# Ledger of designs, part 31: peptides against a protein of PDB entry 3VA4

Target 1, 107 residues: chain A of PDB entry 3VA4
Amino acid sequence: EPIGQLRLFSGTHGPERDFPLYLGKNVVGRSPDCSVALPFPSISKQHAVIEISAWNKAPILQDCGSLNGTQIVKPPRVLPPGVSHRLRDQELILFADFPCQYHRLDV

## One batch from the design tools (peptide; aimed at target 1 R30 P41 N68 D97)

Design b2_p21_4_s2 (made by RFdiffusion4, then SolubleMPNN; from b2_p21_4, 17 letters changed)
Fold by OpenDDE base, seed 5:
Structure b2_p21_4_s2 (fold): chain B 107 residues (1-107), chain A 21 residues (1-21)
Amino acid sequence: as target 1 above (107 residues)
Amino acid sequence: AEAERRARIAAIAAEVLAAEA
């Protein structure tokens, strides 16, 4: 049962993609075994993690020491590796140069 | 509209990266 969703906006890479997010650690990365697999060279194999501890708690985003970084759009912020960021619904996130949006599902 | 939105996000990204440098 997905609790959230991460949307990758459409671009030169192709159409929009939606990734379900579950309880526990949802790894974002280039490796195909990641929960959120972004098969692009600018994405690190293990780029970031979105951890959801409970259905009624905001997810925590952490960069995993990625090469090209993780940024929040508004307010603008580069996330230092390992620093916890509480995701708000509709949060806009940049993994390297790929814009994404977190969406909380109504479950 | 969506393309324009992506462009705006890209501009914000550039601003963030410039501030980090």
Scores: peptide ipSAE 0.154, ipTM 0.704, DockQ to the pose 0.054
OpenDDE base, seeds 1, 2, 3, 4: peptide ipSAE 0.150, 0.119, 0.130, 0.151; ipTM 0.684, 0.660, 0.684, 0.683

Design b2_p21_4_s3 (made by RFdiffusion4, then SolubleMPNN; from b2_p21_4, 17 letters changed)
Fold by OpenDDE base, seed 1:
Structure b2_p21_4_s3 (fold): chain B 107 residues (1-107), chain A 21 residues (1-21)
Amino acid sequence: as target 1 above (107 residues)
Amino acid sequence: AAAARRERIARLAAERLAAEA
């Protein structure tokens, strides 16, 4: 059962896509084996990780040393590699130049 | 329109990040 969702907004790359987020590590990256697979050249193979624990259902986002970075939109913040960012509901995230949004699911 | 705006913001942010690298 998914605990959250990551939405990739529509753009020139294609339509909107929703990715379920589960307990544990949800890897964001270009590699097809990633939980959140973003098959775009500007996305690193292992770009970022969204980790959700049983004790804390609020996800922790970390950049994994990506080439084109991970950023929070409001307020604007570039995430240094390995720095934990606790995601808020409805938070807007940039993976490279791709706008995404996290939201909690009522489970 | 909203999607285009978000994409533009994302691109500009990415370019800024790349310039700082």
Scores: peptide ipSAE 0.186, ipTM 0.734, DockQ to the pose 0.075
OpenDDE base, seeds 2, 3, 4, 5: peptide ipSAE 0.182, 0.179, 0.145, 0.162; ipTM 0.733, 0.735, 0.713, 0.725

Design b2_p21_4_s4 (made by RFdiffusion4, then SolubleMPNN; from b2_p21_4, 15 letters changed)
Fold by OpenDDE base, seed 1:
Structure b2_p21_4_s4 (fold): chain B 107 residues (1-107), chain A 21 residues (1-21)
Amino acid sequence: as target 1 above (107 residues)
Amino acid sequence: SEAARRERIAAEAARRLAEEA
């Protein structure tokens, strides 16, 4: 069962898409085998990871040394590669220049 | 559109943050 959701907002790239997030590692990247596959050239093949542990359903976001970075919108901050960031419900994230939002599911 | 606005804001924020890094 999905524990969270990552929403990619609509834009010139296309319509809004929702990606389910599960226990363990949810890789965000351009590679089609990623849990959150963002098939855009500005996204690294393995861009970031959202990890959810059974002991704590609050996800940990880490940039994987992506080319165009991972940023938190409010307050604005570039995430250093490999540094853990605990995601808050409804948090806005930039993968490169793609706006996304994390949503915690009530499960 | 709202979608275009969000994309523009995201792109501008990304560029600004990259310059600050």
Scores: peptide ipSAE 0.199, ipTM 0.730, DockQ to the pose 0.061
OpenDDE base, seeds 2, 3, 4, 5: peptide ipSAE 0.128, 0.133, 0.136, 0.117; ipTM 0.653, 0.711, 0.651, 0.665; seed 3 fails the geometry check

Design b2_p21_5 (made by RFdiffusion4)
Pose (drawn by RFdiffusion4):
Structure b2_p21_5 (pose): chain A 107 residues (1-107), chain P 21 residues (1-21)
Amino acid sequence: as target 1 above (107 residues)
Amino acid sequence: SEAMRSMSIELSRLLTELEES
C-alpha cells in the first residue's frame, strides 16, 4: 500500500495528478519508467528521488543533478544536487516549474 | 533572476521537444 502521495497541482497541463509513494526509492522524472512520471519536457529524465525507509519515517528527497532544479517552496530553498532533505507533511516542492505537494498517508 | 530562470526553463523545454521530434 502507498505510504505517501505526491500531488502534482493542476496547471497548463490539466487537472491535478496524484502519484502514490511507496517504501523504497521513488524516482521522479520524465521517463515513463519512473515511479513518479512527470512527462513534461522541462523535467529531467531522472530528476529527483524520494526515499522512504518506513511508514513512520520522514521521506528523504534529493535532486539527482536535474537541469532545471528542485526547490522547496516554503521556506524558499534550492536543493543542491545530492543533498538530502527530509520532507514534511504538506511540504510544497518545485520540480523544474511544476509545483507539487507531499502528503504523508496513514499507516 | 526569476525571469532568467523562467527563460532558461522554457528554452530547455523547447530544445527537448525539438530533439524528440

Design b2_p21_5_s1 (made by RFdiffusion4, then SolubleMPNN; from b2_p21_5, 13 letters changed)
Fold by OpenDDE base, seed 3:
Structure b2_p21_5_s1 (fold): chain B 107 residues (1-107), chain A 21 residues (1-21)
Amino acid sequence: as target 1 above (107 residues)
Amino acid sequence: SEAARRRRIEETARRVLAEEA
């Protein structure tokens, strides 16, 4: 059972997509073997990681030294590579130029 | 290079958020 969800909003790339997030490391990246596979050229092969240590703890987002960055939308913040950011429910995230939203699932 | 990276990222954010608004 997934602990959270990452929603990729619809855009020029196509319709929205929902990615389940599980305990452990959920890698976001262009590589097809990533937990959250975003097959777009602006996304780094291993772009970022969302680590969930427990169902009742806020996930930790880290940029993996991506070329085009990882940002929090509200309040605006560019995440320095490797620096932990605790995700809030409903957090809006930009992976490169792709807006996404994290939300906690009731499990 | 870090400065250049930040500029690219911030510029992208401005464009994306402007489209979403």
Scores: peptide ipSAE 0.450, ipTM 0.857, DockQ to the pose 0.112
OpenDDE base, seeds 1, 2, 4, 5: peptide ipSAE 0.421, 0.437, 0.421, 0.435; ipTM 0.842, 0.852, 0.848, 0.851

Design b2_p21_5_s2 (made by RFdiffusion4, then SolubleMPNN; from b2_p21_5, 16 letters changed)
Fold by OpenDDE base, seed 1:
Structure b2_p21_5_s2 (fold): chain B 107 residues (1-107), chain A 21 residues (1-21)
Amino acid sequence: as target 1 above (107 residues)
Amino acid sequence: AEAARRERIRAHAEAVRAAEA
């Protein structure tokens, strides 16, 4: 069962999409094999990873050395590759220029 | 409302990137 959700807001790329997040590593990237597949040229094949170790722990977001970066919106922060960022519920994230939002599910 | 929010986020990201460049 999903522990969290990553929402990709609607835009010129298409409608809103919600991606379930599970225990373990949820890879965000352009590759179709990614847990969160964002098939856009500005997204790296393996862009970032959201790791969820337990249902009651905040997920950890890491950029995987992406070309166009991973950013937290509030407060503004560009994530250096490999540096762990603990996600807060409702946190707004940019993968390249694509706005997303993490949502903790009430499981 | 969502469109406006997206634009604010995008614009903010661009500003952050520009400031760090």
Scores: peptide ipSAE 0.131, ipTM 0.695, DockQ to the pose 0.057
OpenDDE base, seeds 2, 3, 4, 5: peptide ipSAE 0.114, 0.111, 0.116, 0.070; ipTM 0.689, 0.695, 0.687, 0.634

Design b2_p21_5_s3 (made by RFdiffusion4, then SolubleMPNN; from b2_p21_5, 17 letters changed)
Fold by OpenDDE base, seed 3:
Order: C-alpha cells, then structure tokens, then sequence
Structure b2_p21_5_s3 (fold): chain B 107 residues (1-107), chain A 21 residues (1-21)
C-alpha cells in the first residue's frame, strides 16, 4: 500500500503521471530501475531520493548530486546534494525542469 | 563546476516558473 504519491504535472513531455511512494527509499531518476522513473535527458540516472521511514512521518528528500538540480518551488530553495529536506504535504518540487508535487496519502 | 551547476539550476527555475505562472 502506497504511503505517498509523486505527481508529475503534464507538459511538453506528455500527460500527468502519478507515482506511488512506499516505505523505504524511492529513487527518482532517468534509469528505468528507479521507483520514480523519469525517462528524460535532463534528469540524472539517479537524481534524487525520497525516503519514507514511517506512514506518520514526513518523507525526506535528498538530491543525489544531480546535474540539473532539485528545487523546492515555494518558497524557492535549491537543495544541496545530500542534504535532507522534510517534504510537506502538497509540496511542489522541480527535478531539473520537471515540476512535480508530493501528496501524502491516507493509509 | 559548482558555479556552473548553480547557474543552470537558477536559469531552469526561472524558465519553468515563468511557464507555470
């Protein structure tokens, strides 16, 4: 049962896509092995990780030293590689040039 | 390299956020 969801907004790449997030490490990246596979050239093979330790705890987002970065939209914040950021429900995230939104699910 | 990375990220943010607005 997914604990969270990462929504990739629609854009030139195509329609909106929703990715389930589970307990443990959910890797975001261009590689097809990633939990959140974003098969786009601007996304690093292993771009970032969303780690969920418990259903009642905020997920931790970390950039994995990506080429084109990971940013929080509001308020604007570039995430330094390896630095933990606790995700808020409905938080807007840029993985490179792809806007996404984290959503906490009711479990 | 870090400086170049920061520049790329900033420029990307400006472009994407402008499109969203």
Amino acid sequence: as target 1 above (107 residues)
Amino acid sequence: AAEERRRRIAETAERVLAEEA
Scores: peptide ipSAE 0.397, ipTM 0.830, DockQ to the pose 0.112
OpenDDE base, seeds 1, 2, 4, 5: peptide ipSAE 0.376, 0.396, 0.379, 0.388; ipTM 0.814, 0.830, 0.819, 0.826

Design b2_p21_5_s4 (made by RFdiffusion4, then SolubleMPNN; from b2_p21_5, 17 letters changed)
Fold by OpenDDE base, seed 3:
Structure b2_p21_5_s4 (fold): chain B 107 residues (1-107), chain A 21 residues (1-21)
Amino acid sequence: as target 1 above (107 residues)
Amino acid sequence: DEAARRERIAAIAAAERARAA
């Protein structure tokens, strides 16, 4: 059913969590109704969005003007708000200081 | 577990570099 996955790595906040990603907009944020709900104070209520337009296309990540930012790990890059970033499979992302990884599912 | 730990550390370090750039 899901065509992608966002993994939140384990840390002081708790164990690893895997969030399914679906076609359309998958909002990352502190609000509990976000597709990727990260209930941490350093995460903005609506922090970022991962948009998947098709099963065979790379998702687009955009920061939504978050307080503590969204960064790509390799190569290191701070994402300007509203600027589209094409996610690669296995891409490492920081939402604020929370390390995550995008994974394309074989569907 | 250990792999995840190393990855977390690397990610944080990379983020710091990104913020400074």
Scores: peptide ipSAE 0.202, ipTM 0.753, DockQ to the pose 0.049
OpenDDE base, seeds 1, 2, 4, 5: peptide ipSAE 0.177, 0.198, 0.134, 0.124; ipTM 0.719, 0.750, 0.678, 0.689

Design b2_p21_6 (made by RFdiffusion4)
Pose (drawn by RFdiffusion4):
Structure b2_p21_6 (pose): chain A 107 residues (1-107), chain P 21 residues (1-21)
Amino acid sequence: as target 1 above (107 residues)
Amino acid sequence: SHLDRLTEALESLTYYLERLS
């Protein structure tokens, strides 16, 4: 069962798309093979990873050296490549110009 | 790997130019 959710907000690309997040590595990228496939040209083929060790542990987000970056929306931050960031419930993230929101699920 | 990165950059550039238009 999914233990988290990545919400890609509605936009030019259409209505909101929700992606389940599971224990283990959840790769965000453009490639259809990615666990979270955001099929938009500005997204890197392997853009970021959300690693989840347990349902009761904070996911770790890292940028994989993406071209257009990964940012935390609030507080505003750029995530340097390879630096771990613990995701908080409801935290807003940008992958390139695409805003998303992480939600922890229950349980 | 350099050509793949360049292609990616060109695809991103095309995307942002289309959005600007």

Design b2_p21_6_s1 (made by RFdiffusion4, then SolubleMPNN; from b2_p21_6, 15 letters changed)
Fold by OpenDDE base, seed 4:
Structure b2_p21_6_s1 (fold): chain B 107 residues (1-107), chain A 21 residues (1-21)
Amino acid sequence: as target 1 above (107 residues)
Amino acid sequence: SAAAREEERAAAAAYYAARAA
């Protein structure tokens, strides 16, 4: 059962999409093998990772050395590669220039 | 709500635009 959800907002790429997040590593990237597959050229093949542990359901977001970066919107923060960021419910994230939002599921 | 979602998207987009400028 999913622990969280990552919503990709609608844009020039198309309609919004929701990606379930599970325990363990949820890789965000352009590769179709990624848990959160964002098939866009500005997204790195392995762009970032959202890791959720059993003992702490709050996800940890890390940029994986992506070309176009990962940013938190409020408060603004560019994530250096490999630096852990604990995601808060409803947090807004930019993967490259793609706006997303994390949602904690009630499970 | 749709309005809330649009507001969130706009905030994210605005941040990117400001940062890239």
Scores: peptide ipSAE 0.131, ipTM 0.678, DockQ to the pose 0.036
OpenDDE base, seeds 1, 2, 3, 5: peptide ipSAE 0.110, 0.082, 0.091, 0.100; ipTM 0.667, 0.651, 0.664, 0.669

Design b2_p21_6_s2 (made by RFdiffusion4, then SolubleMPNN; from b2_p21_6, 14 letters changed)
Fold by OpenDDE base, seed 4:
Parts: structure tokens; sequence; C-alpha cells
Structure b2_p21_6_s2 (fold): chain B 107 residues (1-107), chain A 21 residues (1-21)
């Protein structure tokens, strides 16, 4: 079962979408085989990774050297490539210019 | 409502996206 959820907010691209997050690496990217597949031109094929460990259910977000970046919204922070950022519940994330929100599931 | 909350979050995200660009 999923440990977390990444919500892509609605926008010009279409309606809101929810992506389940599991233990291990959840790759965010334009490639269709990504766990969080964001099929948009401004998203890198492998844009970022959300890694969840069994011993620490708080996800670690890393930008993978994406073209258009990964940012935390509040407080605003551009994530340097490869630097680990621990996600808090309800944290808002920008992949390129696509607003998303992480939600920790009750499991 | 949930829809209103989402819009508020989107607006905030858009604002910070501009600042980070």
Amino acid sequence: as target 1 above (107 residues)
Amino acid sequence: SAAERERELEEAAAYYAELAA
C-alpha cells in the first residue's frame, strides 16, 4: 500500500491528479515509466526523486539536475541538484512550474 | 472548500515560481 501521495494541482494542463508514493525511489519525470509521470515538456525525463525508507517514512526529495528545477514553495527554496530535502506533510513543491503537494498517508 | 484551498495553493505556487525564475 502507498506510504504517501503526491498531488498535482489542477491547471492549464488539466485536472488534479494524485500519485501514490511507495517505499523506495519514486521518480518524478516526463518519462512514462516514472512513478510520478508528469508528461509535460518542461519536466525532465528524470526530474526528481522522492525516496521513502521503511525506517523513516518522511520522504527525501532530490532534484536530479533537472532543466527547470525543483523548488519548495513555503518557505521558498530552490533545491540544488542531489541535495536531500526531507519533505514535511502537506509540503508544496514546484516541479518546473507545476505545483504539487505531498501528503503523508495514515498507514 | 477543497477547491478553494487548491486555488489558494496554486496562486501561492505561481507567485513563488516567478520569484525563483
Scores: peptide ipSAE 0.062, ipTM 0.673, DockQ to the pose 0.035
OpenDDE base, seeds 1, 2, 3, 5: peptide ipSAE 0.043, 0.032, 0.043, 0.041; ipTM 0.628, 0.576, 0.652, 0.651

Design b2_p21_6_s3 (made by RFdiffusion4, then SolubleMPNN; from b2_p21_6, 16 letters changed)
Fold by OpenDDE base, seed 3:
Structure b2_p21_6_s3 (fold): chain B 107 residues (1-107), chain A 21 residues (1-21)
Amino acid sequence: as target 1 above (107 residues)
Amino acid sequence: DEEERRRELEEARAYYEKLAA
């Protein structure tokens, strides 16, 4: 079962979409093979990764050297490629210009 | 709820706009 969820907020691209996150590496990217497939031109094929090692441990977000970057909204932070960022529950993330939100699921 | 999600989205978008400025 999913341990977390990544919400892609609605926008010009379409309605809100929710992506389940599982133990291990959840790749965020434009490629359809990604766990979190964001099929948008501004998203890199392999844009970022959310790694969840345990249900009771904060996921780690890393940008994978994306073209248009990965940013945390609050507090504001542009993530350097490969640098680990521990996700807080309800954290807002920008993959390129796509606003998303991570939250833990009850498991 | 929906209002909460709206506020969160607005926050994210506002941040993006600042980055783009």
Scores: peptide ipSAE 0.101, ipTM 0.684, DockQ to the pose 0.035
OpenDDE base, seeds 1, 2, 4, 5: peptide ipSAE 0.042, 0.034, 0.049, 0.068; ipTM 0.639, 0.626, 0.658, 0.670

Design b2_p21_6_s4 (made by RFdiffusion4, then SolubleMPNN; from b2_p21_6, 16 letters changed)
Fold by OpenDDE base, seed 4:
Parts: structure tokens; C-alpha cells; sequence
Structure b2_p21_6_s4 (fold): chain B 107 residues (1-107), chain A 21 residues (1-21)
């Protein structure tokens, strides 16, 4: 069962999409094998990772050295590669220029 | 819920636009 959800907001790229997040590493990237596959040129093949641990359901977001970066919207913060960021429920994230939102599921 | 998501989407877009300037 998914522990969380990552929502990609609708935009010029297309409609809204929801990606389930599971325990372990959820890779965000352009590669179709990614848990969160964002098939857009500005997204790196392996752009970021959202890791969810059994002992701590709050996801940890890390940029994987992406070309166009990973940013938190509130408060504004560019994530340096490999630096852990604990995601809060409903936190807004920019992968490159794609706005997303993390949602914690009550499982 | 839908209204809240639209507001948050707009906030994210506005932030990106500011960064792009």
C-alpha cells in the first residue's frame, strides 16, 4: 500500500497526475523506470529521490545532482545535491519547473 | 479541496516565475 502521494499539477505539459509513494526509495526522474516518472526533457533521468522509512513515515527528499534542480516552495529553498529535506504534508516541490505536491496518506 | 489545490498550484507557478526572472 502507498504511504504517500506525489501530485504533479496540471500544466502546459498535460493533465494532473498522481504518483503513489511507497516504503523505500521512490526515484523521481525522466526515466520510465522511475517510481515517479516525469517524462520531460528538463527532468534528469534520475532527478531526485523520496525515501520513506518504516521508522519515520515522513519522506526525505534529496536532489540527485539534477541539471535543473529541486526546490521547495515554502519557504523557498534550492536543495543542494544529496542534502536531506524532510517533507511536510502538502509541501510544494519544484522538480525543474514542474510544480508538485506531497500528500501523506493515512494508512 | 479543489480550490485549495488550485491556490497552491498558483503559488508554485508564481514562485517559479519569480525564479526565472
Amino acid sequence: as target 1 above (107 residues)
Amino acid sequence: MEEELEEEREEAEEYYEELAE
Scores: peptide ipSAE 0.024, ipTM 0.510, DockQ to the pose 0.035
OpenDDE base, seeds 1, 2, 3, 5: peptide ipSAE 0.022, 0.032, 0.020, 0.033; ipTM 0.518, 0.517, 0.499, 0.529; seeds 2, 5 fail the geometry check

Design b2_p21_7 (made by RFdiffusion4)
Pose (drawn by RFdiffusion4):
Structure b2_p21_7 (pose): chain A 107 residues (1-107), chain P 21 residues (1-21)
Amino acid sequence: as target 1 above (107 residues)
Amino acid sequence: ETELHHLKLELSHLEYELEQL
């Protein structure tokens, strides 16, 4: 069962798309093979990883050296490539120009 | 910084279009 959710907000690309997040590596990228496939040209083919060790542990987000970056929306931050960031419930993230929101699920 | 961001978007779109050929 999913233990988290990545919400890609509605936009030019259409209504909101929700992606389940599971234990282990959840790769965010453009490739259809990615666990979270965001099929938009500005997203890197392997853009970021959300690693989840347990349902009761904070996911760790890292940028994989993406071209257009990964940012935390509030507080505003750029995530340097390879630096771990613990995701908080409801935290807003940008992958390139695409805003998303992480939600922890229950349990 | 804005100009660099626009150039990077343009590059990513050109690379994507090339992959579709």

Design b2_p21_7_s1 (made by RFdiffusion4, then SolubleMPNN; from b2_p21_7, 18 letters changed)
Fold by OpenDDE base, seed 5:
Structure b2_p21_7_s1 (fold): chain B 107 residues (1-107), chain A 21 residues (1-21)
Amino acid sequence: as target 1 above (107 residues)
Amino acid sequence: MEAEREERLRLARERAAAELE
């Protein structure tokens, strides 16, 4: 059962998509074997990782040295590669130019 | 390289803002 969810907002790329997030490492990237597979050329093969250590702890987001970056929307912040960022519920995230939103599931 | 990356990031924010509107 998923602990969280990552929503990819609709855009020129297509409709909205929701990705389940589980305990452990959830890799975000262009590679099809990623937990959160974003098959777009501007996304790195392994772009970022969302690590969830426990259901009652905030997930940790890290950029994996992506070409086009990982950013927090509000307030605007570029995440340096490998630096841990604790995700807040309803956090808005940019992977390259793709806006996403994290939310915790009540399980 | 750093300047180019910063420009890509800026453009990404601008495009994303438009998509969220």
Scores: peptide ipSAE 0.437, ipTM 0.864, DockQ to the pose 0.111
OpenDDE base, seeds 1, 2, 3, 4: peptide ipSAE 0.401, 0.429, 0.427, 0.412; ipTM 0.851, 0.858, 0.858, 0.855

Design b2_p21_7_s2 (made by RFdiffusion4, then SolubleMPNN; from b2_p21_7, 17 letters changed)
Fold by OpenDDE base, seed 1:
Structure b2_p21_7_s2 (fold): chain B 107 residues (1-107), chain A 21 residues (1-21)
Amino acid sequence: as target 1 above (107 residues)
Amino acid sequence: AEAERLARLAQALAEAAAELL
């Protein structure tokens, strides 16, 4: 069952979408086989990864060397490739120019 | 709506910063 959720906010691409996040690696990217598939040109095929472990359920976000980057909104921060960032509940993220929000589910 | 607003603001700031590099 999903441990978390990644919400893609509505925009020029269309309506809001919610993606379930599970234990292990949840790849964010343009490739259709990604756990969080964002089929947009500005998103790298494998853009970032959200890894969730059983021991804390708090996701670790890493940019995978994406072309257009991954950023945290508050406080603003560009994530260097491969550097682990522990996501907080309700944290806002930019994948390239796409605003998203992480939400921890009550499980 | 507020979350979207904050995200868009952050995006604008990031874009502005990138143009200075």
Scores: peptide ipSAE 0.136, ipTM 0.650, DockQ to the pose 0.050
OpenDDE base, seeds 2, 3, 4, 5: peptide ipSAE 0.052, 0.123, 0.124, 0.132; ipTM 0.587, 0.673, 0.666, 0.665

Design b2_p21_7_s3 (made by RFdiffusion4, then SolubleMPNN; from b2_p21_7, 17 letters changed)
Fold by OpenDDE base, seed 3:
Structure b2_p21_7_s3 (fold): chain B 107 residues (1-107), chain A 21 residues (1-21)
Amino acid sequence: as target 1 above (107 residues)
Amino acid sequence: AEAEREARRREAEAEYAAELL
């Protein structure tokens, strides 16, 4: 069962989409093989990774050296490639220019 | 410094754990 969720907000690309997140590494990217597949040109094939080690630990977000970057919205911050960022519940994230939100699920 | 980054990481985990309570 999923431990978290990544919501892609609605926009010019279409309606909102929810992606389940599981224990281990959840790759965010344009490749259809990614756990969170965002099939948009501005998203790198392997854009970022959300690693969940346990239900009671904050997930770790890392940019994978993406072309168009990964940003935290509040407070605004561009993530340097490979630098670990602990996600809070309801954290707002930009993958390139696509706004997303991390949500912790009760298990 | 690495020690400072680790401290912030621990604080974030503590905050997350508090949200679970």
Scores: peptide ipSAE 0.116, ipTM 0.660, DockQ to the pose 0.021
OpenDDE base, seeds 1, 2, 4, 5: peptide ipSAE 0.174, 0.024, 0.231, 0.030; ipTM 0.722, 0.508, 0.754, 0.571; seeds 1, 4 fail the geometry check

Design b2_p21_7_s4 (made by RFdiffusion4, then SolubleMPNN; from b2_p21_7, 17 letters changed)
Fold by OpenDDE base, seed 1:
Structure b2_p21_7_s4 (fold): chain B 107 residues (1-107), chain A 21 residues (1-21)
Amino acid sequence: as target 1 above (107 residues)
Amino acid sequence: SAARREELREEARRRYEEELK
């Protein structure tokens, strides 16, 4: 049962896509075996990780030393590799130049 | 419900674009 959702907004790359997030580590990356597979050249094979330790706790986002970075939109901030960022519901995230939104699901 | 979801998506997109201006 998914606890959260990562939405990739529509763009030149294609239509909007929603990725379920589960307990544990949800890897964001270009590799097809990633939980959030973003098959785009500017995305690192293992770009970032969203870790959900419990359904009632905010997920932790960490950049994995990606080439093109992971950023929070508001306030604008580049996440240093390996530094934990607590995600807020509906938070806007940039993986490289791809805008996404984290959303907590009501179960 | 579908209309509300679409509204929220549009709002999120707008917020994104505004913050990057």
Scores: peptide ipSAE 0.187, ipTM 0.741, DockQ to the pose 0.027
OpenDDE base, seeds 2, 3, 4, 5: peptide ipSAE 0.113, 0.186, 0.101, 0.134; ipTM 0.681, 0.736, 0.667, 0.702; seed 2 fails the geometry check

Design b2_p21_8 (made by RFdiffusion4)
Pose (drawn by RFdiffusion4):
Structure b2_p21_8 (pose): chain A 107 residues (1-107), chain P 21 residues (1-21)
Amino acid sequence: as target 1 above (107 residues)
Amino acid sequence: LERLEEALESLTYYLERLEEL
């Protein structure tokens, strides 16, 4: 069962898309093979990883050296490539110009 | 060359979005 959710907000691409997040590596990228496939040209083929060790542990987000970056929306931050960031429930993230929101599920 | 192709795709995307505005 999914233990988290990545909400891609509605936009020029259409209504909101929700992606389940599971234990282990959840790769965010453009490739259809990615666990979270955001099929938009500005997203890197392997853009970021959300790693989840347990349902009761904070996911770790890292940028994989993406072209257009990964940012935390609030507080505003750029995530340097390869630096771990613990995700908080309801935290807003940008992958390139695409805003998303992480939600922890229950349980 | 793969990185350059990716950069060109991204550039095309942002130019198309700029034209829409």

Design b2_p21_8_s1 (made by RFdiffusion4, then SolubleMPNN; from b2_p21_8, 14 letters changed)
Fold by OpenDDE base, seed 4:
Structure b2_p21_8_s1 (fold): chain B 107 residues (1-107), chain A 21 residues (1-21)
Amino acid sequence: as target 1 above (107 residues)
Amino acid sequence: SALERERAEAAAYYEELAEKL
């Protein structure tokens, strides 16, 4: 069962999309086999990773050395590659220029 | 770059949204 959800907001690319997040590594990237597949040229094939553990359901976000970066919106912060960021419920994230929101599911 | 400008604009927009949540 999914532990969380990543929402891609609607934009010029298309409508809103929701991606389930599971225990372990959820890779965000342009590659179609990514858990969170964002098929856009500005997204790296393996852009970032959201890792969720069983004992700590708060996800850890890491940029994987992406070309166009990963940013936290509030407070504003560009994530250096490989640096762990603990996601809070309802946190807003930019993968390149694509705005997303993390939501913790009640499970 | 254009991408950087777009990213900054998106960030600013959602910063405002975050304050309302």
Scores: peptide ipSAE 0.028, ipTM 0.566, DockQ to the pose 0.059
OpenDDE base, seeds 1, 2, 3, 5: peptide ipSAE 0.026, 0.014, 0.025, 0.022; ipTM 0.554, 0.413, 0.540, 0.532; seed 3 fails the geometry check

Design b2_p21_8_s2 (made by RFdiffusion4, then SolubleMPNN; from b2_p21_8, 14 letters changed)
Fold by OpenDDE base, seed 4:
Structure b2_p21_8_s2 (fold): chain B 107 residues (1-107), chain A 21 residues (1-21)
Amino acid sequence: as target 1 above (107 residues)
Amino acid sequence: SELERERREAEEYYERRRELE
């Protein structure tokens, strides 16, 4: 069962997509085997990781040294590679230029 | 809607950053 959800907003790339997030590491990237597969050229094959632990269901987001970066919208912040960022419910994230939103699910 | 507002906020931030870099 999913613990959270990552929403990719609709855009020129296509319609909105929702990705379930589970306990453990949810890799965000262009590679098709990623938990959150974003098949776009500006996304790195392994772009970022959203890790959710059983001890704290608030996800930890880390950029994996992506080419085009990972950014938090509010407050504005570019995530340095490997630095942990605790996601809040409804947090807005940019993977490269793709706007996404994290949503915590009640389980 | 809330969805539209959130999307707009993310897009506006991206545009601002792109203009400044």
Scores: peptide ipSAE 0.105, ipTM 0.683, DockQ to the pose 0.040
OpenDDE base, seeds 1, 2, 3, 5: peptide ipSAE 0.094, 0.088, 0.078, 0.083; ipTM 0.695, 0.671, 0.659, 0.667

